# Peptides against a protein of PDB entry 3V4L, part 101

Target 1, 386 residues: chain A of PDB entry 3V4L
Amino acid sequence: GQPLAKDKVALLIGNMSYWEHPKLKAPLVDVYELTNLLRQLDFKVVSLLDLTEYEMCNAVDEFLLLLDKGVYGLLYYAGHGYENFGNSFMVPVDAPNPYRSENCLCVQNILKLMQEKETGLNVFLLDMCRKRNDYDDTIPILDALKVTANIVFGYATCQGAEAFEIQHSGLANGIFMKFLKDRLLEDKKITVLLDEVAEDMGKCHLTKGRQALEIRSSLSEKRALTDPVQGAPCSAEALVRNLQWAKAHELPESMCLKFQCGVHIQLGFAAEFSNVMIIYTSIVHKPPEIIMCDAYVTDFPLDLDIDPKHANKGTPEETGSYLVSKDLPKHCLYTRLSSLQKLKEHLIFTVCLSYQYSGLEDTVEEKQEVNVGKPLIAKLDMHRGL

## One batch from the design tools (peptide; made by RFdiffusion4, then SolubleMPNN)

Design b2_p14_7_s2 (from b2_p14_7, 6 letters changed)
Fold by OpenDDE base, seed 4:
Structure b2_p14_7_s2 (fold): chain B 386 residues (1-386), chain A 14 residues (1-14)
Amino acid sequence: as target 1 above (386 residues)
Amino acid sequence: MAELEKALVSMDPN
C-alpha cells in the first residue's frame, strides 16, 4: 500500500541578515516558496527568518516536540554553513567571525534527536555552502546514528563546494530552490524527486560545473512528501501537536478602533513567516469635518528591535515585505515585525491618530493602546529555556 | 546568459 504519515511537520530556517558575515537574499524567497509548497502537501510548517544561535536551538527543540512515531519531519535550512568531517553546520545570524562548531548547529545532532522520536521519514534540505571551515579544527565526536533507513539529505551543493543564489530585480532564489519548487509536488519517492531535481540543475548552464545537488539517503521505503496523513488525529499526542502548531500560527483578530473624533480605524494582521507579521492600518470612516487623517503604530516593545524609519510605510515593499503584498489590503500604512521570536511579553503597541479639522491649523492626536497577546511564534515562548 | 551570470552570487561567507 502507499505509506501513510502519522503527521507531517516541517521547520524552515532562512538566515540572511548576518551580523559579522555577508548578507544573503535567497533565504527570504526560498523559505516562503517552500512554505507554500509544503502547506499544499499538508505539512505543518514553521517558517523562521534570521535566527540567533539560541533562537535556532529553541526552534529545533520546538520542532522536535512536534515529532513523534511515524511523523514525517522535514528540516530546510538556507543560509551560511560549512561541512567539517562530514558534519553539516548551520550558521546563526549572530555567529562570530570566524565562527566555529560551538557557535553553530550541527545537522547530524538534530538527526540523532529526530531518530529518538521514531519518525516515519527524516528529510534534510540544506541550501548552504559545504566548504570546510579552516578556523574550526574541532573534530566533533558525534554519537553513532541509529540505522533507521528513513533518512534523506538533499544538499544544494557537493562537498567542499559553494551554493549560489540568483539575484534578479531585488529578489533572489537559491539555485536549489529554483529547481526543487518545480518538482516538489510530484507524487514520487523523495529520493527519485531529488534525483530529477539534480538532473534539472545539471542541465542549467549557470550552475554546470559550479553547483550540483548531492543526495544522501538510507530510505528503504517508497516514501514521498505527497504521502497522505493518517486520518483524524485520534491520539492525544496528535492533538497536542496540532494544538502546538496552531498556537504558533494564530494571528491576532482584526480590530476596529473608534476614536473620539468619530474616525474609525481598521487594524489588521498578516503572517509573512511564523516569526514575521505585518501590521496594517486603514481609515474606514472619517467625519467630513476632518480634512487630514493618518493612523500610525508606535510604542512597540523594545525586544522587537523595530526601526521607526521602516514603520508605517505606504507600501508593504517599503517595509521589506515583498512576498505577501498581493494578499494585503491596499491604501494602508504597513509595519513589518520581523523578530516575533524575541517577544517575551504581550505585543502591546499604540495606534496614534493624527488629524486636522477643516478651518483649524492645529493637528490633533488621539491614542489607543492595543494588546494583541502573543502573535504567531511568540506563543511558543522560545525564550523560556533560559 | 551574460546578465544571468552576473546575477549568480556565492553564498560563501568568505
Scores: peptide ipSAE 0.299, ipTM 0.785, DockQ to the pose 0.865
Fold by OpenDDE base, seed 2:
Structure b2_p14_7_s2 (fold): chain B 386 residues (1-386), chain A 14 residues (1-14)
Amino acid sequence: as target 1 above (386 residues)
Amino acid sequence: MAELEKALVSMDPN
């Protein structure tokens, strides 16, 4: 019979905004495109950008809470990384220069923890460099992995090699994601699918002799990412998993704010990623005596590190939101909250209406405080222990 | 149509 997954869960991490290292571009687009593809495959996807070491650890812990017996687990990482002694290290955005294994997440440690969950399939897609880090000679003493015959690694590059971005018009894709996305929806054994992706990369003149996909697998069964999810969640663990994922993806409801001057503002929310939300404001009603009015958001929690110069933009693109702009309402002011994992408290902010009456030169301001609770990933309290 | 120059950029931090 066709294999069945008990459920399908993916954690996607894209690190690009490094503090002490060169900034990347591809992880933004690659995490977004992969999120949309995995959702079409009935994966529960947590998508996170620009995580610190601590935030990456917590994201992995939350991902492991979504894993259980017969669940398909997929971890995708795009960012800086290295490989020492056959161990793959994902580099957090706050990693020092030089970084060491103590500042990084070991993929083989995550695999060990996934094997303890008795998962049906473990897929790692690692879109990072695999060069040795000469500043770290630490050999991690990993406990022997269990022989589970359900592991697949797709490395974007060969051991000791670099991964590359294809930059075009200010956006970039990773070379790996460029070829992976064209095949990811195919009903094939995941190792066969990745082998075909490797062939496509090998035929491309841009990648030939620069980057080659490496597949490492113990997968003995014909399992595919297309494998259907087994029936209604009837176990207590399945209900907990569904609730945990749902919490991480709950947007605030759109609000209609009414000001004393008679202006009505629509306040709306959109998810770009599990930790990235766009707030948008629009004037939905204006009294005729008001000639001009603008509705801007301000007074965000300090934990979000919102620069006012990047808030209240006339386009999503001016906020750095290039991917969801087509799905947003037009003629708004847009603010991008890119670090929802840092939010310790409720998202409380001020909506400020600046307006002018006909025949008055002075601008009037009205303010309304808005509490939207903990949006998206902020419900998981990924900052617990800071 | 200007061929939008596709730059291949290494993801190596070094």
Scores: peptide ipSAE 0.299, ipTM 0.764, DockQ to the pose 0.534
Fold by OpenDDE base, seed 1:
Structure b2_p14_7_s2 (fold): chain B 386 residues (1-386), chain A 14 residues (1-14)
Amino acid sequence: as target 1 above (386 residues)
Amino acid sequence: MAELEKALVSMDPN
């Protein structure tokens, strides 16, 4: 019969806003597009941008809690990385220059932990460089991996080579994702799908002799990303997994705020990623005596590192939100919260209404505090030391 | 083609 997945879980990490290293652009689009494709494949997807070492460790630990016997696990990473002695290292955004293995996440260590979960399939998609880091002389003594015959690595590039992104005037994919996205929904064994992606990338004259996809696999079975999930979650573990994933994707409900002046504001929320939320405000009712009014959001928790200069924009694009802007209501003020994994407390903020009465020159302000609880990934308390 | 070659940026930090 066709293989069945007990469940399907994906962790997607895109690191681009490095502190001590060159900034990337492709991870933003690549994580977003891959998230949407994996959701069509019935994956439970956690999508995270710009993680520190500590946040990456916690994201992996939370991902491992979602894994169990016969579950399909997919890890995608886009960012800086290196390969020493056949070990792949993902570089967090806070990594020093130079970075070492002690500042990075070893993919083979994650694989070891996934093998302990008795997973049905382990897929690693590594959209990073595989160049040797000469500043890291550590030879990791990795324990021998179990022979599980269910592992697939898709490397965006060959061993010792670089991966490339396309920096054009718009949003563009990395080279790997550009070809992967066109085939990802095909009902094929995952290694056959990746071989076809490698052939498509190999026809690209831009990357010929610079980047080529490498596939490493021990996969003995015909497993595909299209493999159906086994029916209703009959196990307590499957219910817990579904609840844990649902918590990481729960948006605050839209609110209607009423001010003393009689202005009504709609406050809405949209997810761009599991750790990135857009807040939007709109005036839904204004008394005729009020000639002008604007609704600003302010007084955010300090843990979110919100620059007020980037808050309350007239377009989503002015906040750096280019991907979800089509799905957002128009004629709002928009604020992008990009670091929800840092939120230790409830998301409490102030809605400030500034308005003017007809025939008065002075602006009046009214304020309301709003508590929306813990949105999205902030419900997992990833900032708490495990 | 030549404009797209200039658009290829290495993801290597070095």
Scores: peptide ipSAE 0.314, ipTM 0.808, DockQ to the pose 0.893
Fold by OpenDDE base, seed 3:
Structure b2_p14_7_s2 (fold): chain B 386 residues (1-386), chain A 14 residues (1-14)
Amino acid sequence: as target 1 above (386 residues)
Amino acid sequence: MAELEKALVSMDPN
């Protein structure tokens, strides 16, 4: 019969905004495009940008809670990384310079934990460098992996080599994702699909002799990312997983705020990633005596590190939101919350209406506090240990 | 401290 997945779960991490390391660009587009493709493949996708070490650990722990017997697990990482002694290390955004294994997440440790879940398939897609880190002489004594015959690694580059992004003035994929995205929906064994991606990369003049995809696999069965999910979740555990994932993807409902002056504001929310939300405000009703009015959002929780200079923009693009701008309503003020994982409490903020009456020189302000609960990934309380 | 090289390197498309 056709192989069935009990469920399909993916964690996608894109680290770009490093504190002590060069900033990246490709992971933004790569995580977004891969998220959309994996959703078309019926994956439950958690997509996260710019995670600290602690946040990455918690994201992995939450991902592991979604895994169980016969579940397909996919981990994608795009960011800084290294490989020492055949162990792959993902570098968090807060990693010191130089970073060491103690500051990084070991992919083989995650694989060990995935094997304990008796997963049906373990896929790692690692869009990072595989150079040795000469500042880390730690030889990790890893426990022997179980012989599960269900592991696939797709490395964006060869052992000891660098991974590249194309220098573009705009948004562009990394080299690996550029080729992966064109084939990811194909109904093929995952190792065959990745081999075709490797061939396509090998034809690229930019990467020729600089970057090549490496596939490491123990996959004994014909498993594809297209494999259908086994019908309705019959187990209590499957229901819990579905609920947990659904919580991490629940947007606040759109609100209509009414001010005393008779102005009505629509407050809306859009997800860019599991930890990135766009807030938008629009004037939906204005009394004729009010000549000008704007609805600003302010007083965000300090944990979100929202710079007011980047809030309340006339376009999504001015907030740094280039990917979802087509799906957003026009003629709003836009604010991008890029660190929802940091939210310890409910998202409470102020909507400030600034307006002017016809024939009055002075601006008037009215304020309303809004509580939208815990949006998206903030429902998982990824910071419960801090 | 020596700055670590970029793990993702920008390639010139030209």
Scores: peptide ipSAE 0.023, ipTM 0.591, DockQ to the pose 0.133

Design b2_p14_7_s3 (from b2_p14_7, 7 letters changed)
Fold by OpenDDE base, seed 4:
Structure b2_p14_7_s3 (fold): chain B 386 residues (1-386), chain A 14 residues (1-14)
Amino acid sequence: as target 1 above (386 residues)
Amino acid sequence: MEELEKALVSMDPN
């Protein structure tokens, strides 16, 4: 019969905004596109951008909590990385220059932990460079992997080679994602699908002799990303997993705020990623005596590192949100919260209404505090592991 | 073609 997944879970990490290293662009689009494709494949997707070492560790730990016997686990990483002694290291955004193995996440360690969960399939898609890091001569003593014939690695490039991104028109794709996205929905054994992606990359004049996909697998069964999820979650563990994932993807409800002046504001929320939310404000009612009226959001928790210069923009794109802008309402003020994983408390902020009456020169302000609880990934309390 | 080749950027930090 066709294999069944008990469930399907994906963790996608895109690191771009490095502190001590060159900034990338591709991970933004690649994580977003892959998220949408994996959702069409009935994956529970956690998508995270710009994680520190600690945040990456916690994201992996939370991902491992979602894994269980017969669950399909997919880890995608796009960012800086290296390979020493056949071990792949994902570089966090806070990694020092030079970075070493102690500053990075070892993919083979994650694989070991996934094997302990008795998963149905383990897929690693690594969109990073695989050059040796000559600043790290540490040979990681990894425990021997169990012989589980359910592992697939798709490396965006060959061992010792570079991965590339296409920087065009302000959006960039990784070369790997450019070809992967065209085939990812195909009902094929995952190793066959990746082999076809490798052929497509090899036929492209841009990538030929620069980047080639490497497939490493021990997959004995005909498993595909299209494999259906086995019916209603009957186990307590499956219910817990579904609830945990649902919590990490729950947006705040849209709010209608009423001010004393008679102005009504719609406050709305949109997810760009599991750790990235857009807040938008719109004036839905204005008394005729009010000539000018704007609704700003301010007084955010300090843990979110919100630059006021990037808040309350007239377009989503001015906040750095290029991907979800089509799904957002028009004629709002937009604010992008890009670090929801840092939020320890409830998201409390102020909505400030600034307005003028006809025939009065003075601007009047009214303020309302809004508590939206813990949005999206902030519900996982990724910080509670200390 | 040439514009797309110029758009290829290495993800190598070095």
Scores: peptide ipSAE 0.323, ipTM 0.820, DockQ to the pose 0.831
Fold by OpenDDE base, seed 3:
Structure b2_p14_7_s3 (fold): chain B 386 residues (1-386), chain A 14 residues (1-14)
Amino acid sequence: as target 1 above (386 residues)
Amino acid sequence: MEELEKALVSMDPN
């Protein structure tokens, strides 16, 4: 019969905003595009940008909690990375310069933990450089991996080589994602799909002799990302997993705020990623005596590192949100919360209405505090332990 | 061709 997945779970990490290393651009679009494709494949996708070492560890731990016997696990990483002694290291955004294995996540350690879950398929898609880190002489003593015959690695580049991004008009795509996205929905064995992606990359004049896909697989069965999920969750564990994932993707409900002056504001929320949310405000009712009014959001939790200069923009794009802008209401003020993983408490902020009456020169302000609970990934308490 | 080559950026931190 066709293979069935008990469930399908993906963790996608895109690191760009490095503290001590060159900033990347491609992971933004690549994580977003891959998220949308994997969702069409019935994956439960957690998508995270710009994680510290601690946040990456917690994201992996939460991902591992979603894994169980016969579940398909997919880990995608786009960011800085290296390969020492056949071990792949994902570099967190807070990694020191130089970084070492102690500052990084070893993919083979994650694979070991996935094998302990008796997963049906383990897919790693690593969109990172694979150069040796000469500052790290640590030979990882890895425990012997189990012989599970269900492992697939897609490396964006060859061992000892670089991965590249294509920068265009302020956006970038990784070379790997550019070709992967065109085939990802095909009903093919994952190793055959990746081989076709490798052929497509090999035909590209830009990448020829610079970057080539490497496939490492022990996959003995014909498993595809298109494999159907086994029907209704029959186990308590499957229900818990579904609830946990749903909790991590729950947006705040849209709110209608009423001010004393009679102005009504619509406050809305949109997810860009599991840790990135857009807040938008719009004036839905204005008394005729009020000539001008604007609704600003302010007083965010300090843990979110929100620069007020980047808040309350007239377009989503001015916040750095290029991907979800088409799905957002027009004529709002937009604020992008890019670090929801850092939220320890409820998201409490102030909506400040600034307005002017006809025939008065003075601006009036009214403020309303809003508590929206823990949005998206903040519900998982990824900071449990700090 | 040259304009597209100028758009390739290495993801190497070094």
Scores: peptide ipSAE 0.315, ipTM 0.769, DockQ to the pose 0.845
Fold by OpenDDE base, seed 2:
Structure b2_p14_7_s3 (fold): chain B 386 residues (1-386), chain A 14 residues (1-14)
Amino acid sequence: as target 1 above (386 residues)
Amino acid sequence: MEELEKALVSMDPN
C-alpha cells in the first residue's frame, strides 16, 4: 500500500534583510510559493522571514515540538549559507561579518534532533551557497547520526558552488525554486522528484555549468510529499500538535469600529507569512455632514520596529507586500507588520480617525485603542529563552 | 537569453 504519514510538518525560513551582508530578494517569493504548494500537500507549514540567530533557534525548537514518530518533517532554507567539512550552516540576518559556526545554525544538528523524534521522513531543501567559509577553521564535533533510512537532502547547488537568484524587474524565484515548484505536487518518491528537478535544471541554458542540484539520500522506502496523512488525530499528543500549529496561524477577527461622529471603520487582517501580517482599514459608513475623513493606524508596540513612513499606504505594494495584494480588499489603507516573532505582549495599537464637518475648516480627531491579542507566530512565545 | 544571464545574481555573501 502507499505509505501513510502520521502528520506532515514543514518549517520554511527565508533570510533576505541581512545587517552585515548583501541583501537577497528571491527568498520572499520562494518561501511564499513553497508554502502554498506544501499546504496543497496537507503540510502544516510555518513560514518565517528574516530571523536572527536566536529567532532561528526558537523556530527550530518549535518545529521539533511538532515532530513525532512517523511524522514527515520538511525544513526549507533560503538565504546566505556555507558548507565546512560536509556540515551545512544557515546564516541568520544578524550574523556578524565575518560569520563563524558559532553564529550559524548547523543543519546536521537539526537532523540529529529530528532522528531522536523517530520521524517517518526527513527532507532538507537548502537554497543557499555551499562554498567553504575560510574565516571558520573550526571542525564541528557532531555526534554520530543514527542509521535511519529516511533522510533526503536537496541542495540547490553542488558542494563548493554558489546558488543563484534572478534579479529582474519585479518578483522572481531563486533558480532552485523555479524548477522545484513545477514538480513539487507530483505523486513520486521524493528522490525521483528531485532527480527530475535536477534534469530540468541541467537542460536549462541559463543554469548549465553555473548551478546543479545535488541529492543526498538514505531513503529506502517509496515515500512522497503526496503521501496521505493518517486520519483523525486520536492521540492527545496529536491534538496538542494540531492546536499548537492552529494557534500559530490564527488571524485576528475582522472588526467594525464605530466612532462618536457616526463613522464606521472596517479593520481587517491578512497573513502573508507566519511572522508577517497586513492590517487594512476602510471607511464603510460616513455621515453626510462629514465631507472628508481618513482612518490610520498608529501607536504600535516598539518591539515591532514599525516605521510610520511605511504605514497607512494606499496600496499593499507601497508597504512591501507584493504577494497577497490580489486577495486584499481594494480602497483601504494598508500597514505591514513584518516581525511578529518579536512581539512579547499583546498587539495593541490605535485607530485614529481624522475628519472634517461641512462648513467647518478645523479637522477633528477621534482615537480608539484596539487589542487583537497575539497574532499568528506571536502565540508561540518564541522569546521564552531570556 | 543575455538579459536573463545578466539578471543572475550569486547568493554568495563574498
Scores: peptide ipSAE 0.317, ipTM 0.810, DockQ to the pose 0.854
Fold by OpenDDE base, seed 5:
Structure b2_p14_7_s3 (fold): chain B 386 residues (1-386), chain A 14 residues (1-14)
Amino acid sequence: as target 1 above (386 residues)
Amino acid sequence: MEELEKALVSMDPN
């Protein structure tokens, strides 16, 4: 029969905004494009940008809680990385310069933990460099991996080589994602799909002799990313997994705020990533005696590190939101909340209405506090030590 | 059609 997945779960991490290392561009678009493709494949996708070491550990731990016997697990990482002694290390945004294994996440440790879950398929897509880090002489003592025939690694590059991004018109894609996205929806065994991606990448004149896809697989079964989810009544564990995933993707409900002056504001929310939300405000009703009015959001929790200079923009693009701008309402003020994983409390903020009456020179202000609870990934409390 | 300058950039931190 066709193989069935018990469920399908993906964690996508894109690190770009390094503190002590060169900033990247490709992970933004690559995580977004891969998220949309994996959703079409019925994956439960958590997509996270710019994680610290601590936040990456917690994201992996939460991902491992979604894994169970016969579940398909996919981990994608785009960012800085290295390979020492056959171990792959993902570099967090807060990693020191130079970084070492103690500052990084070892992919083989994550694989060990995934093997303990008895997953039906483990896919690692590593869009990072595989050069040796000569500042780290630490040989990781890895426990012996279980002998399993359900592991697939897609390395964006060969051992000891670099991964590259293609910059174009201010956006970038990784070379790996550029070719992967064109085939990812194909109903093929995942190793056959990746082999075709490797052939397509090998024809690229830009990366020929610089970057080549390496596939490492123990996969003895015909498993595909297109394999249907088992439609049997969800076990109690599958219900818990579905509820946990749903919590990490719950947006606040859109609100209609009414001010004493008779102005009505629509407040709305959109997810760009699991840790990135756009707030938008619009004036939906204005009394005729009010000649001008604007609705600003302010007084955000300090944990979010919101720069007021980047809040309340006339376009999504001015907030740094290029990917979801087409799906947002027009003629709003937009605020991008990045780093929702840092939110310790409820998202409480102020909506400030500034307005002017006809024939009065002075501006009047009215304020309403809004509590939207914990949006998206903030429901997982990733800032709390497990 | 402006030949959209494609720059290949290494993701190596070094």
Scores: peptide ipSAE 0.319, ipTM 0.774, DockQ to the pose 0.542

